# Ledger of designs, part 40: peptides against a protein of PDB entry 8PQO

Target 1, 252 residues: chain A of PDB entry 8PQO
Amino acid sequence: VLLKEYRVILPVSVDEYQVGQLYSVAEASKNETGGGEGVEVLVNEPYEKDGEKGQYTHKIYHLQSKVPTFVRMLAPEGALNIHEKAWNAYPYCRTVITNEYMKEDFLIKIETWHKPDLGTQENVHKLEPEAWKHVEAVYIDIADRSQVLSKDYKAEEDPAKFKSIKTGRGPLGPNWKQELVNQKDCPYMCAYKLVTVKFKWWGLQNKVENFIHKQERRLFTNFHRQLFCWLDKWVDLTMDDIRRMEEETKRQ

## One batch from the design tools (peptide; made by RFdiffusion4, then SolubleMPNN)

Design b1_p11_8_s3 (from b1_p11_8, 7 letters changed)
Fold by OpenDDE base, seed 1:
Structure b1_p11_8_s3 (fold): chain B 252 residues (1-252), chain A 11 residues (1-11)
Amino acid sequence: as target 1 above (252 residues)
Amino acid sequence: TKELEYELAGT
């Protein structure tokens, strides 16, 4: 098991982020051809549990068409089906990813708290002290180009170059996080993303767990760079506007 | 997360 807490600081409010996140997911999905291929939505319903109220989603990703033929032919039954269960009780979210073949030997869990701070809270997910000692805290800086792969870099998605016309936020210089403290009119937040990866396979555990973390970090970095650089597109949208966009995307 | 859903669906 490998645990890391990714802390993503953004010059947006917790309330703004709710809109921005949903917009950015919808926008990115529109840009990808075949984004719905092999995705089965089993459940999409409200839930209430232990004082937590939100939306529950259960999806299956069928990967048979996304792997080479030789892999598909050799894959055991259920090995290419990934289950994603998500509990969205914003500002808290939890996602659990499992595989039918691997069962208890494979788990990806992503738990996120969105807080109106600069990533200064320790153990926001309230882990036991012994478990917390094994968590690496990883700060993602959306303005740091060195954290972005050259193949992923786009100038129009560079926070160090972008300036929001609607809000006046940006560009983000090397010391932008420190400068936020002095900018009374600029909101800020941190997404605390605790990622738990378990892959129980002899000889491959560490390799696969580290690989998955590398991919998650890459995803979080690129996504939040986009979210910020698209600020002028979503900052004036309502949640109802977002819901309409999501419905339109599902029909394509 | 919504971010992860996008990544998995887009591959």
Scores: peptide ipSAE 0.043, ipTM 0.779, DockQ to the pose 0.192
Fold by OpenDDE base, seed 5:
Structure b1_p11_8_s3 (fold): chain B 252 residues (1-252), chain A 11 residues (1-11)
Amino acid sequence: as target 1 above (252 residues)
Amino acid sequence: TKELEYELAGT
């Protein structure tokens, strides 16, 4: 098991981020070729549990069409079906990813708190002290180009070049986080993403767990760079606007 | 939900 807490600081409010996240996910999904063909939604319903109230979703990702033919022919039954269970109680979210073939030997869990701070809270997910000692805190800086792979880099998604016309935020210089403390008119938040990866195959555990973490970090970095650089597209939208856009997309 | 779609597509 490998645990890391990714802390993503953004020059937006917690309330703004709720809209921006939903918008940016929708846009990213549109830009993906063939991403929707293998997705089955089993459950999409409101839930209330242990004082947490939100939306529960259960999806299956069928990867049979997304892997080479030889992999599909050699894959055991259930090996290419990934289950995602998600509890969205913003500002708290939890996602659990499992595989039918691997059962208890495979788990990806992502738990997120969105807080109006600069990533300074320790153990925001309230782990036991012994468990918290094994968590690596990883700061993601959306303005740092060195954290972006060359193949992923786009100038239009570079926070160090982008300036919001609607809000005046950006561009983000090398010391933007330190300067933000002195800017009373600019909101800020941190997404604390505790990622738990479990892959219990002897000889491959560390390699696969580290690989998954590298992919998650890459995803979080690119996504939040996009979210910020798309600020002018979503900052004036309401949650009702987002719901209408989602309904329109489902009808297409 | 939407994070996994992005996560799996981003792989």
Scores: peptide ipSAE 0.043, ipTM 0.774, DockQ to the pose 0.229
Fold by OpenDDE base, seed 4:
Structure b1_p11_8_s3 (fold): chain B 252 residues (1-252), chain A 11 residues (1-11)
Amino acid sequence: as target 1 above (252 residues)
Amino acid sequence: TKELEYELAGT
């Protein structure tokens, strides 16, 4: 098991982020070819559990069409079906990813708290001390180009170049996080993403767990760069606007 | 790459 807490600081409020996140997910999905292909939504309903209220979603990602034919032919039954269960109780979210074939030998859990701070809280997910001592805190700086793969880099998604016309935020210089403290009118937040990766196959555990973390970090980095650079597109949207957009997307 | 965590919440 490998645990890392990714801390993504953004010059947006927790309330703004809720809109921006949903918008950016929708936009990113539109930009991907075959975005809905092989995705089965089993459940999408409100839930209430232990005082937590939100939206529960269970999706299956069928990867059969997304892997080479030889992989598909050799893959055991269920090996190419990824189950994703998500509990969205913003500002808290939890996602659990499992595989039918690997069962308990494979788990990706992502638990996110969105807090109005600069990533200074320790153990925001309230882990036991024995577990928390094994968590690596990883800061993602959306303005740091060195954290972005060259193949993922787009100038229009570069926070170091972007300036929001609507809010005046950006561009984000090298010390933007420190400068936020002095800008009373600029909101900020941190997404604390605790990622638990379990791959219980002898000889491959560390390699696969580290690989998955690398992919998650890449995803979080790119997504939040987009979210910020799309600020002018979503900052004036309401949650009702987002819901309408989601409904329109479901019809397509 | 899609943000899987949030794709679930929005769909």
Scores: peptide ipSAE 0.051, ipTM 0.792, DockQ to the pose 0.289; fails the geometry check
Fold by OpenDDE base, seed 3:
Structure b1_p11_8_s3 (fold): chain B 252 residues (1-252), chain A 11 residues (1-11)
Amino acid sequence: as target 1 above (252 residues)
Amino acid sequence: TKELEYELAGT
């Protein structure tokens, strides 16, 4: 098991982020050609449990069409089905990814708290001390180009170049986080993303767990760079606007 | 990218 807590600081409020996240997810989905192929939505419903209220989704990713024929023919039953269960109770979110064949030997869990701070809270997910001591805290700086792969880099998605016309935020210089504290008119928040990866196949555990973390970090980095650089597109939208847009998209 | 669509939106 490999645990890391990714902390993403953003020059937006927790309330703004709720809109920006939904917008950016929708926009990113549109930009991905072939996205959603082999995705089955089993459940999409509101839930209420232990004082947590939100939206629950259960999706299956069928990978049969995405692997070579010989792999498909040799794959055990359920090996090519990935289950994703997500609980969105913003500002808290949880996603659990499992595989039917691997069962308890494979798990990806992503738990996120969105807090109006600069990533200074320790153990925001309230882990036991013995578990918390094994968590690596990883700060993602959306302005740091060195954290972005060359193949992922786009100038229009570079926070170090972007200036929001509507809010005046950006560009984000090397010391933007330190300067943020002195800018009373600029809100800020941190997404605390605790990522738990378990892959218990002998000889592959460390390699696969580290690989998955690398992919998650890449995803979080690119997404939040986009979210910030798209600020002028979503900052004036309300949650009702987002809901309407989602409904319109479902009809297409 | 797909993971992003589902984890963040919950939709």
Scores: peptide ipSAE 0.056, ipTM 0.791, DockQ to the pose 0.294; fails the geometry check

Design b1_p11_8_s4 (from b1_p11_8, 6 letters changed)
Fold by OpenDDE base, seed 3:
Structure b1_p11_8_s4 (fold): chain B 252 residues (1-252), chain A 11 residues (1-11)
Amino acid sequence: as target 1 above (252 residues)
Amino acid sequence: TKELEYQRAGT
């Protein structure tokens, strides 16, 4: 098991982020030309549990078409189906990814708290001390180009170049996080993303767990760079606007 | 695979 807590600081408020996240997910989805094959939505409904209210989704990613024929023919039942269960109770979110064949031997869990701070809270997910001591805190700096793969880099999605016309935020210089404290008119938040990766196949555990973490970090980095650089597109939208846009998208 | 919160169905 490999645990890391990714802390993404953003020059937006927790309330703004709720809109920006939903907008950016929708926008990023439109921009993706591949990877959507074999997605089945089993459940999409509101939930209430232990005082938590939100939206629950259960999706299956069928990978049969994405593997060679010989792999598909030899794959055990359920081996090529990935289940994603997500509980979105903003400002808290949880995603659990499992595989039918591997059962308890495979798990990706992503738990996120969105807090109005600069990533200074320790153990925001309230882990037991014995578990928390094994968690690596990883700060993602959306302005740091060195954290972005060359193949992922786009100038129009570079926070170090972007300036919001509507808010005046940006560009984000090397010390932008430290400067936020002195900018009374600029809100800030941190997304605390605790990522738990478990892969219990002998000889491959560390390799696969580290690989998955690299992919998650890459995703978080790119997504939040986009979210910030798209600020002028979503900052004036309300949650009602987002809901309307989502309904319109469902009808397409 | 990508999280639903970062990738909607079809992405």
Scores: peptide ipSAE 0.054, ipTM 0.785, DockQ to the pose 0.223; fails the geometry check
Fold by OpenDDE base, seed 4:
Structure b1_p11_8_s4 (fold): chain B 252 residues (1-252), chain A 11 residues (1-11)
Amino acid sequence: as target 1 above (252 residues)
Amino acid sequence: TKELEYQRAGT
């Protein structure tokens, strides 16, 4: 098991982020080739459990069309079906990813708290001390180009180049986070994303767990760079606007 | 790739 807490600081409020995240997810999904292909939504309903209230989703990602033919032919039954169960109780969210074939031998859990701070809280997910001491805190700086793979880099998604016309935020220089402290009119938040990865195959555990973390970090980095650079597209949207957009996307 | 959390909206 490998645990890391990714802390993504953004020059937006927690309330703004709720809109921005949903917008950016929708927009990013539209940009994906074959958007929605191979995704089965089993459940999408409100939930209430242990004082937590939000939206529960269960999706299956069928990867058969996303892998080479020879992989599909050799893959065991269920190996190419990924289950995603998500509990969205913003500002808290939990996602659990499992695989039918690997069962208990594979788990990705992503638990996120969105807080109006600069990533300074320790153990925001309230882990036991023994568990918390094994968590690596990883800060993602959306303005740091060195954290972006060359193949992922887009100038239009570079926070160091983007300036929001609507809000005046950006571009984000090397010391943008420190400068936020002096800008009372600029909101900020941190997404604390605790990622638990379990891959219980002897000889491959560390390799695969580290690989998955690398991919998650990559995803978080790219996504939040997009979210910020799309600020002018979503900052004036309401949650009702977002819901309308989601419904329109479902019709495609 | 593991871009499932934010990259897929469903059908």
Scores: peptide ipSAE 0.056, ipTM 0.781, DockQ to the pose 0.238
Fold by OpenDDE base, seed 5:
Structure b1_p11_8_s4 (fold): chain B 252 residues (1-252), chain A 11 residues (1-11)
Amino acid sequence: as target 1 above (252 residues)
Amino acid sequence: TKELEYQRAGT
């Protein structure tokens, strides 16, 4: 098991982020080839559990068409079906990813708290001390180009170049986080993403767990760069606007 | 290979 807490600081409020995240997820999904191909939605309903209230979703990703033929031919039954269970109780979110073939030997869990701070809280997910000492804190700086793979880099998604017309935020210089403290009119938040990766196959555990973390970090970095650079597209939207957009997308 | 997106409240 490998645990890391990714801390993503953004020059937006927690309330703004709720809209921005949903918008950016929808937008990013549109940009993916194949769209909803191979995605089965089993459950999409409100939930209440242990004082947590939100939206629960259960999806299956059928990857048979997304892997090379030789992988598909060699893959055991259920190996290419990924289950995603998500609980969205913003500002708290949880996602659990499992595989039918691997069963308890494979788990990706992503738990996120969104807080109106600069990533300074320790153990925001309230882990036991013994567990918390094994968590690596990783800061993602959306303005740092060195954290972005060359193949992922787009100038239109570069926070160091973007200037929001509607809010006046950006571009983000090398010391933007330090400067933000002195800017009373600019909101800020941190997304604390605790990522738990378990892959219990002898000889491959560390390699696969590290690989998955690398991919998650890459995803978080690119996504939040997009979210910020799309600020002018979503900052004036309401949650009702987002819901309407989601309904319209379902009709397509 | 495409990366899977997570924490989707919508469809």
Scores: peptide ipSAE 0.061, ipTM 0.787, DockQ to the pose 0.253; fails the geometry check
Fold by OpenDDE base, seed 2:
Structure b1_p11_8_s4 (fold): chain B 252 residues (1-252), chain A 11 residues (1-11)
Amino acid sequence: as target 1 above (252 residues)
Amino acid sequence: TKELEYQRAGT
């Protein structure tokens, strides 16, 4: 088991982020070919549980078309089906990813709290002290180019170059986070993303767990760079606008 | 691509 808490600080409010996240996911998905291929939505409904109210989704990702033929032929039944269960009760979100074949031997859990702070809270997910001791806190700096793979780098998605015309935010210099404290009119938040990865296969546990974390970090980094650099596209949108856009997308 | 879908779900 490998636990890391990724803390992504953004010069947006928690309320803004809700819009920006949904917009950016939609936009990024449009830019990706075959993004929805092999995705089966089993459930998409409101839920209320233990005082938490939000939207529950259950998706299956069928990877059969995403792997080489020989892998598909040799893969055990269910090995290429990934289940994603997600509870979106913004500002809290939880995603649990499992595999039919590996069952309890594979888990990716992503729990996110969105807080109006600079990532200074410890143990926002209220883990037991013993468990929290094993969590590595990882700060993602969206302005730090060194955290971005060269193949992922785009100048138009570089927060260090982008300036929002609508809000005046950016570009984000090396000390942008510290400067936020002095900018009373600039909102900020942190997405605390606790990622739990379990891969209980002898000889591959550490390799796969670290790999998954690497991929998650890469995703979080690139996504939030996009989210910020697309600020002018979404900052004036309302949640109702987003809902309309989602409905329109579903009709296509 | 799939990770973005996870993101949509609240990842």
Scores: peptide ipSAE 0.055, ipTM 0.791, DockQ to the pose 0.431

## One batch from the design tools (peptide; made by RFdiffusion4, then SolubleMPNN)

Design b1_p12_1_s1 (from b1_p12_1, 5 letters changed)
Fold by OpenDDE base, seed 1:
Structure b1_p12_1_s1 (fold): chain B 252 residues (1-252), chain A 12 residues (1-12)
Amino acid sequence: as target 1 above (252 residues)
Amino acid sequence: MERLESVYLDFA
């Protein structure tokens, strides 16, 4: 098991982020060619449990068309089906990813708290002290180009170049996080993403767990760079606007 | 086109 807490600081409020996240997910999905292929939505319903209220989703990602033919031919039954269960109780979210074949030997869990701070809270997910000792805290700086792969870099998605016309936020210089404290009119938040990866396969555990973390970090970095650089597209939208956009997209 | 509602899966 490998645990890391990714802390993503953004010059937006917790309330703004709720809209921006949903917009950016929607926009990213439109830009992906074949992004909906092999996705099955089993459940999408409200839930209430232990005082937590939100939206529950269960999706299956069928990877049969996404792997080489020889892998598909050799893969055991259920090995290419990934289940994603998500509980969105914003500002708290939990996602659990499992595989039908691997069962308890494979788990990706992503738990996110969105807080109106600069990533300074320790153990926001309230882990046991012994478990918390094994968590690496990883800060993602959306303005740091060195954290972005050359193949992922786009100038129009660079927070160090972008300036919001609607809000005046940006560009983000090297010390932008420290400067936020002096900018009374600029809101800020941190997404605390605790990622738990479990892959129990002898000889491959560490390699696969580290690989998955690398992919998650890459995803979080690119996504939040986009979210910020798209600020002018979503900052004036309401949650009702987002819901309408989602309904329109489902009809296409 | 089915929406990837998850921010976490780059499989699609």
Scores: peptide ipSAE 0.056, ipTM 0.786, DockQ to the pose 0.212
Fold by OpenDDE base, seed 2:
Structure b1_p12_1_s1 (fold): chain B 252 residues (1-252), chain A 12 residues (1-12)
Amino acid sequence: as target 1 above (252 residues)
Amino acid sequence: MERLESVYLDFA
């Protein structure tokens, strides 16, 4: 098991982020090759449990079309089906990813708290001390180009170049986080993403767990760079606007 | 087209 807590600081409020996240997910999904191809939505419903209220989704990602033919031919039954269960009770979110074949030997869990701070809280997910001591805290700086792979880099998605016309936020210089503390009119938040990765296959555990973390970090980095650089597209939208957009997209 | 509402799985 490999645990890391990714802390993504953004010059947006927790309330703004709720809109921006949904917008950016929607926009990013349109840009993905194949879109929802191979995605089966089993459940998408409101839930209420133990005082937590939100939206529950259960999706299956069928990877058969996403892997080479030889992999598909050799893959055991269920090995190419990924289940994603997600509980979105913003500002808290939880996603659990499992595989039918691997069962208990594979888990990706992503638990996110969105807090109106600069990533200064320790153990926001309230892990036991023994577990917490094994968690690496990883700060993602959306302005740091060195954290972006060259193949992922787009100038229009560079927070160090982007300036919001609507809000005046940006560009984010090298010391933007420190400067933000002195900018009373600029909201800020941190997404604390505790990522638990378990892959129990002999000889592959560390390799796969580290690989998954690298991919998650890459994803979080790119996504939040987009979210910020798309600020002018979503900052004036309401949650009702987002819901309408989602409904319209589901009909396409 | 079903939206990838989850940001966490990039299989593209």
Scores: peptide ipSAE 0.057, ipTM 0.785, DockQ to the pose 0.219
Fold by OpenDDE base, seed 3:
Structure b1_p12_1_s1 (fold): chain B 252 residues (1-252), chain A 12 residues (1-12)
Amino acid sequence: as target 1 above (252 residues)
Amino acid sequence: MERLESVYLDFA
């Protein structure tokens, strides 16, 4: 098991982020070719549990069409089905990813708290002390180009170049986080993303767990760079606007 | 890469 807490600081409020996240998810998905192919939505409903209220989704990703024929032919039953269960109770979110074949030997869990701070809270997910001491805190700086793979880099998605017309935020210089505390008119937040990866196959555990973390970090980095650089597209939208956009997208 | 995490997936 490998645990890391990714802390993504953004020059937006927790309330703004709720809109921006949903918009950016929708927009990013439109830009991905073949996204949604082989995705089965089993459940999409509101939930209430232990005072937590939100939206629950259960999706299956069928990977049969995404692997070579020989892999598909040799794959055990259920090996190419990935289950994603997600609880979105913003500002808290949880996603659990499992595989039918691997059962308890495979788990990806992503738990996110969105807080109006600069990533300074320790153990925001309230882990036991013995577990928390094994968590690596990883800060993601959306303005740091060195954290972006060259193949992922786009100038129009570079926070170090972007200037929001509507808010005046950006571009984000090398010391933008330190300067942010002195800018009373600029809100800020941190997404604390605790990622738990378990791949319990001998000889592959460390390799696969580290690989998954690398992919998650890459995803979080690119997504939040997009979210910020798309600020002018979503900052004036309401949650009702987002809901309408979601319904329109589902009908297409 | 396809984004599998629901928080970053489309409203498909």
Scores: peptide ipSAE 0.053, ipTM 0.786, DockQ to the pose 0.123; fails the geometry check
Fold by OpenDDE base, seed 4:
Structure b1_p12_1_s1 (fold): chain B 252 residues (1-252), chain A 12 residues (1-12)
Amino acid sequence: as target 1 above (252 residues)
Amino acid sequence: MERLESVYLDFA
């Protein structure tokens, strides 16, 4: 098991982020050609559990069409079906990813708290001390180009170049986080993303767990760069606007 | 609601 807590600081409020996240997800989904192919939505409903209220989603990712033919032919039954269960109770979110074949030997869990701070809270997910001591805190700086793969880099999605016309936020210089503290009118938040990766196959555990974390980090980095650079597109939208956009996307 | 995790499972 490998645990990392990714802390993504953003010059947006927790309330703004709720809109921005949903917008950016919808926008990213539109930009991904074939994103719906092989995705089965089993459940998408409101839930209430243990005082938590939100939206529950269960999706299956059928990877058969996404892998080479030889992999498909060699893959055991269920090995290419990924189940994603998500509980979105913003500002808290939890995603659990499992595989039919690997069962308990494979788990990706992503638990996110969105807090109005600069990523300074320790153990925001309230892990036991013994578990918390094994968590690596990883700060993602959306302005740091060195954290972005060259193949993922787009100038229009570079927070170090972007200036929001509507809010006046950006561009984000090297010391933007420190400067943000002095900007009383600029909101900020941190997304604390606790990622638990479990891959119990002997000899492959560390390799796969580290690989998955690398992919998650890449994802979080790129997504939040987009989210910020799309600020002017979503900052004036309401949650109702977002819901309409989601419904339209589901029909396509 | 699509989630961040669901969009970028581009296992490329």
Scores: peptide ipSAE 0.054, ipTM 0.797, DockQ to the pose 0.335; fails the geometry check

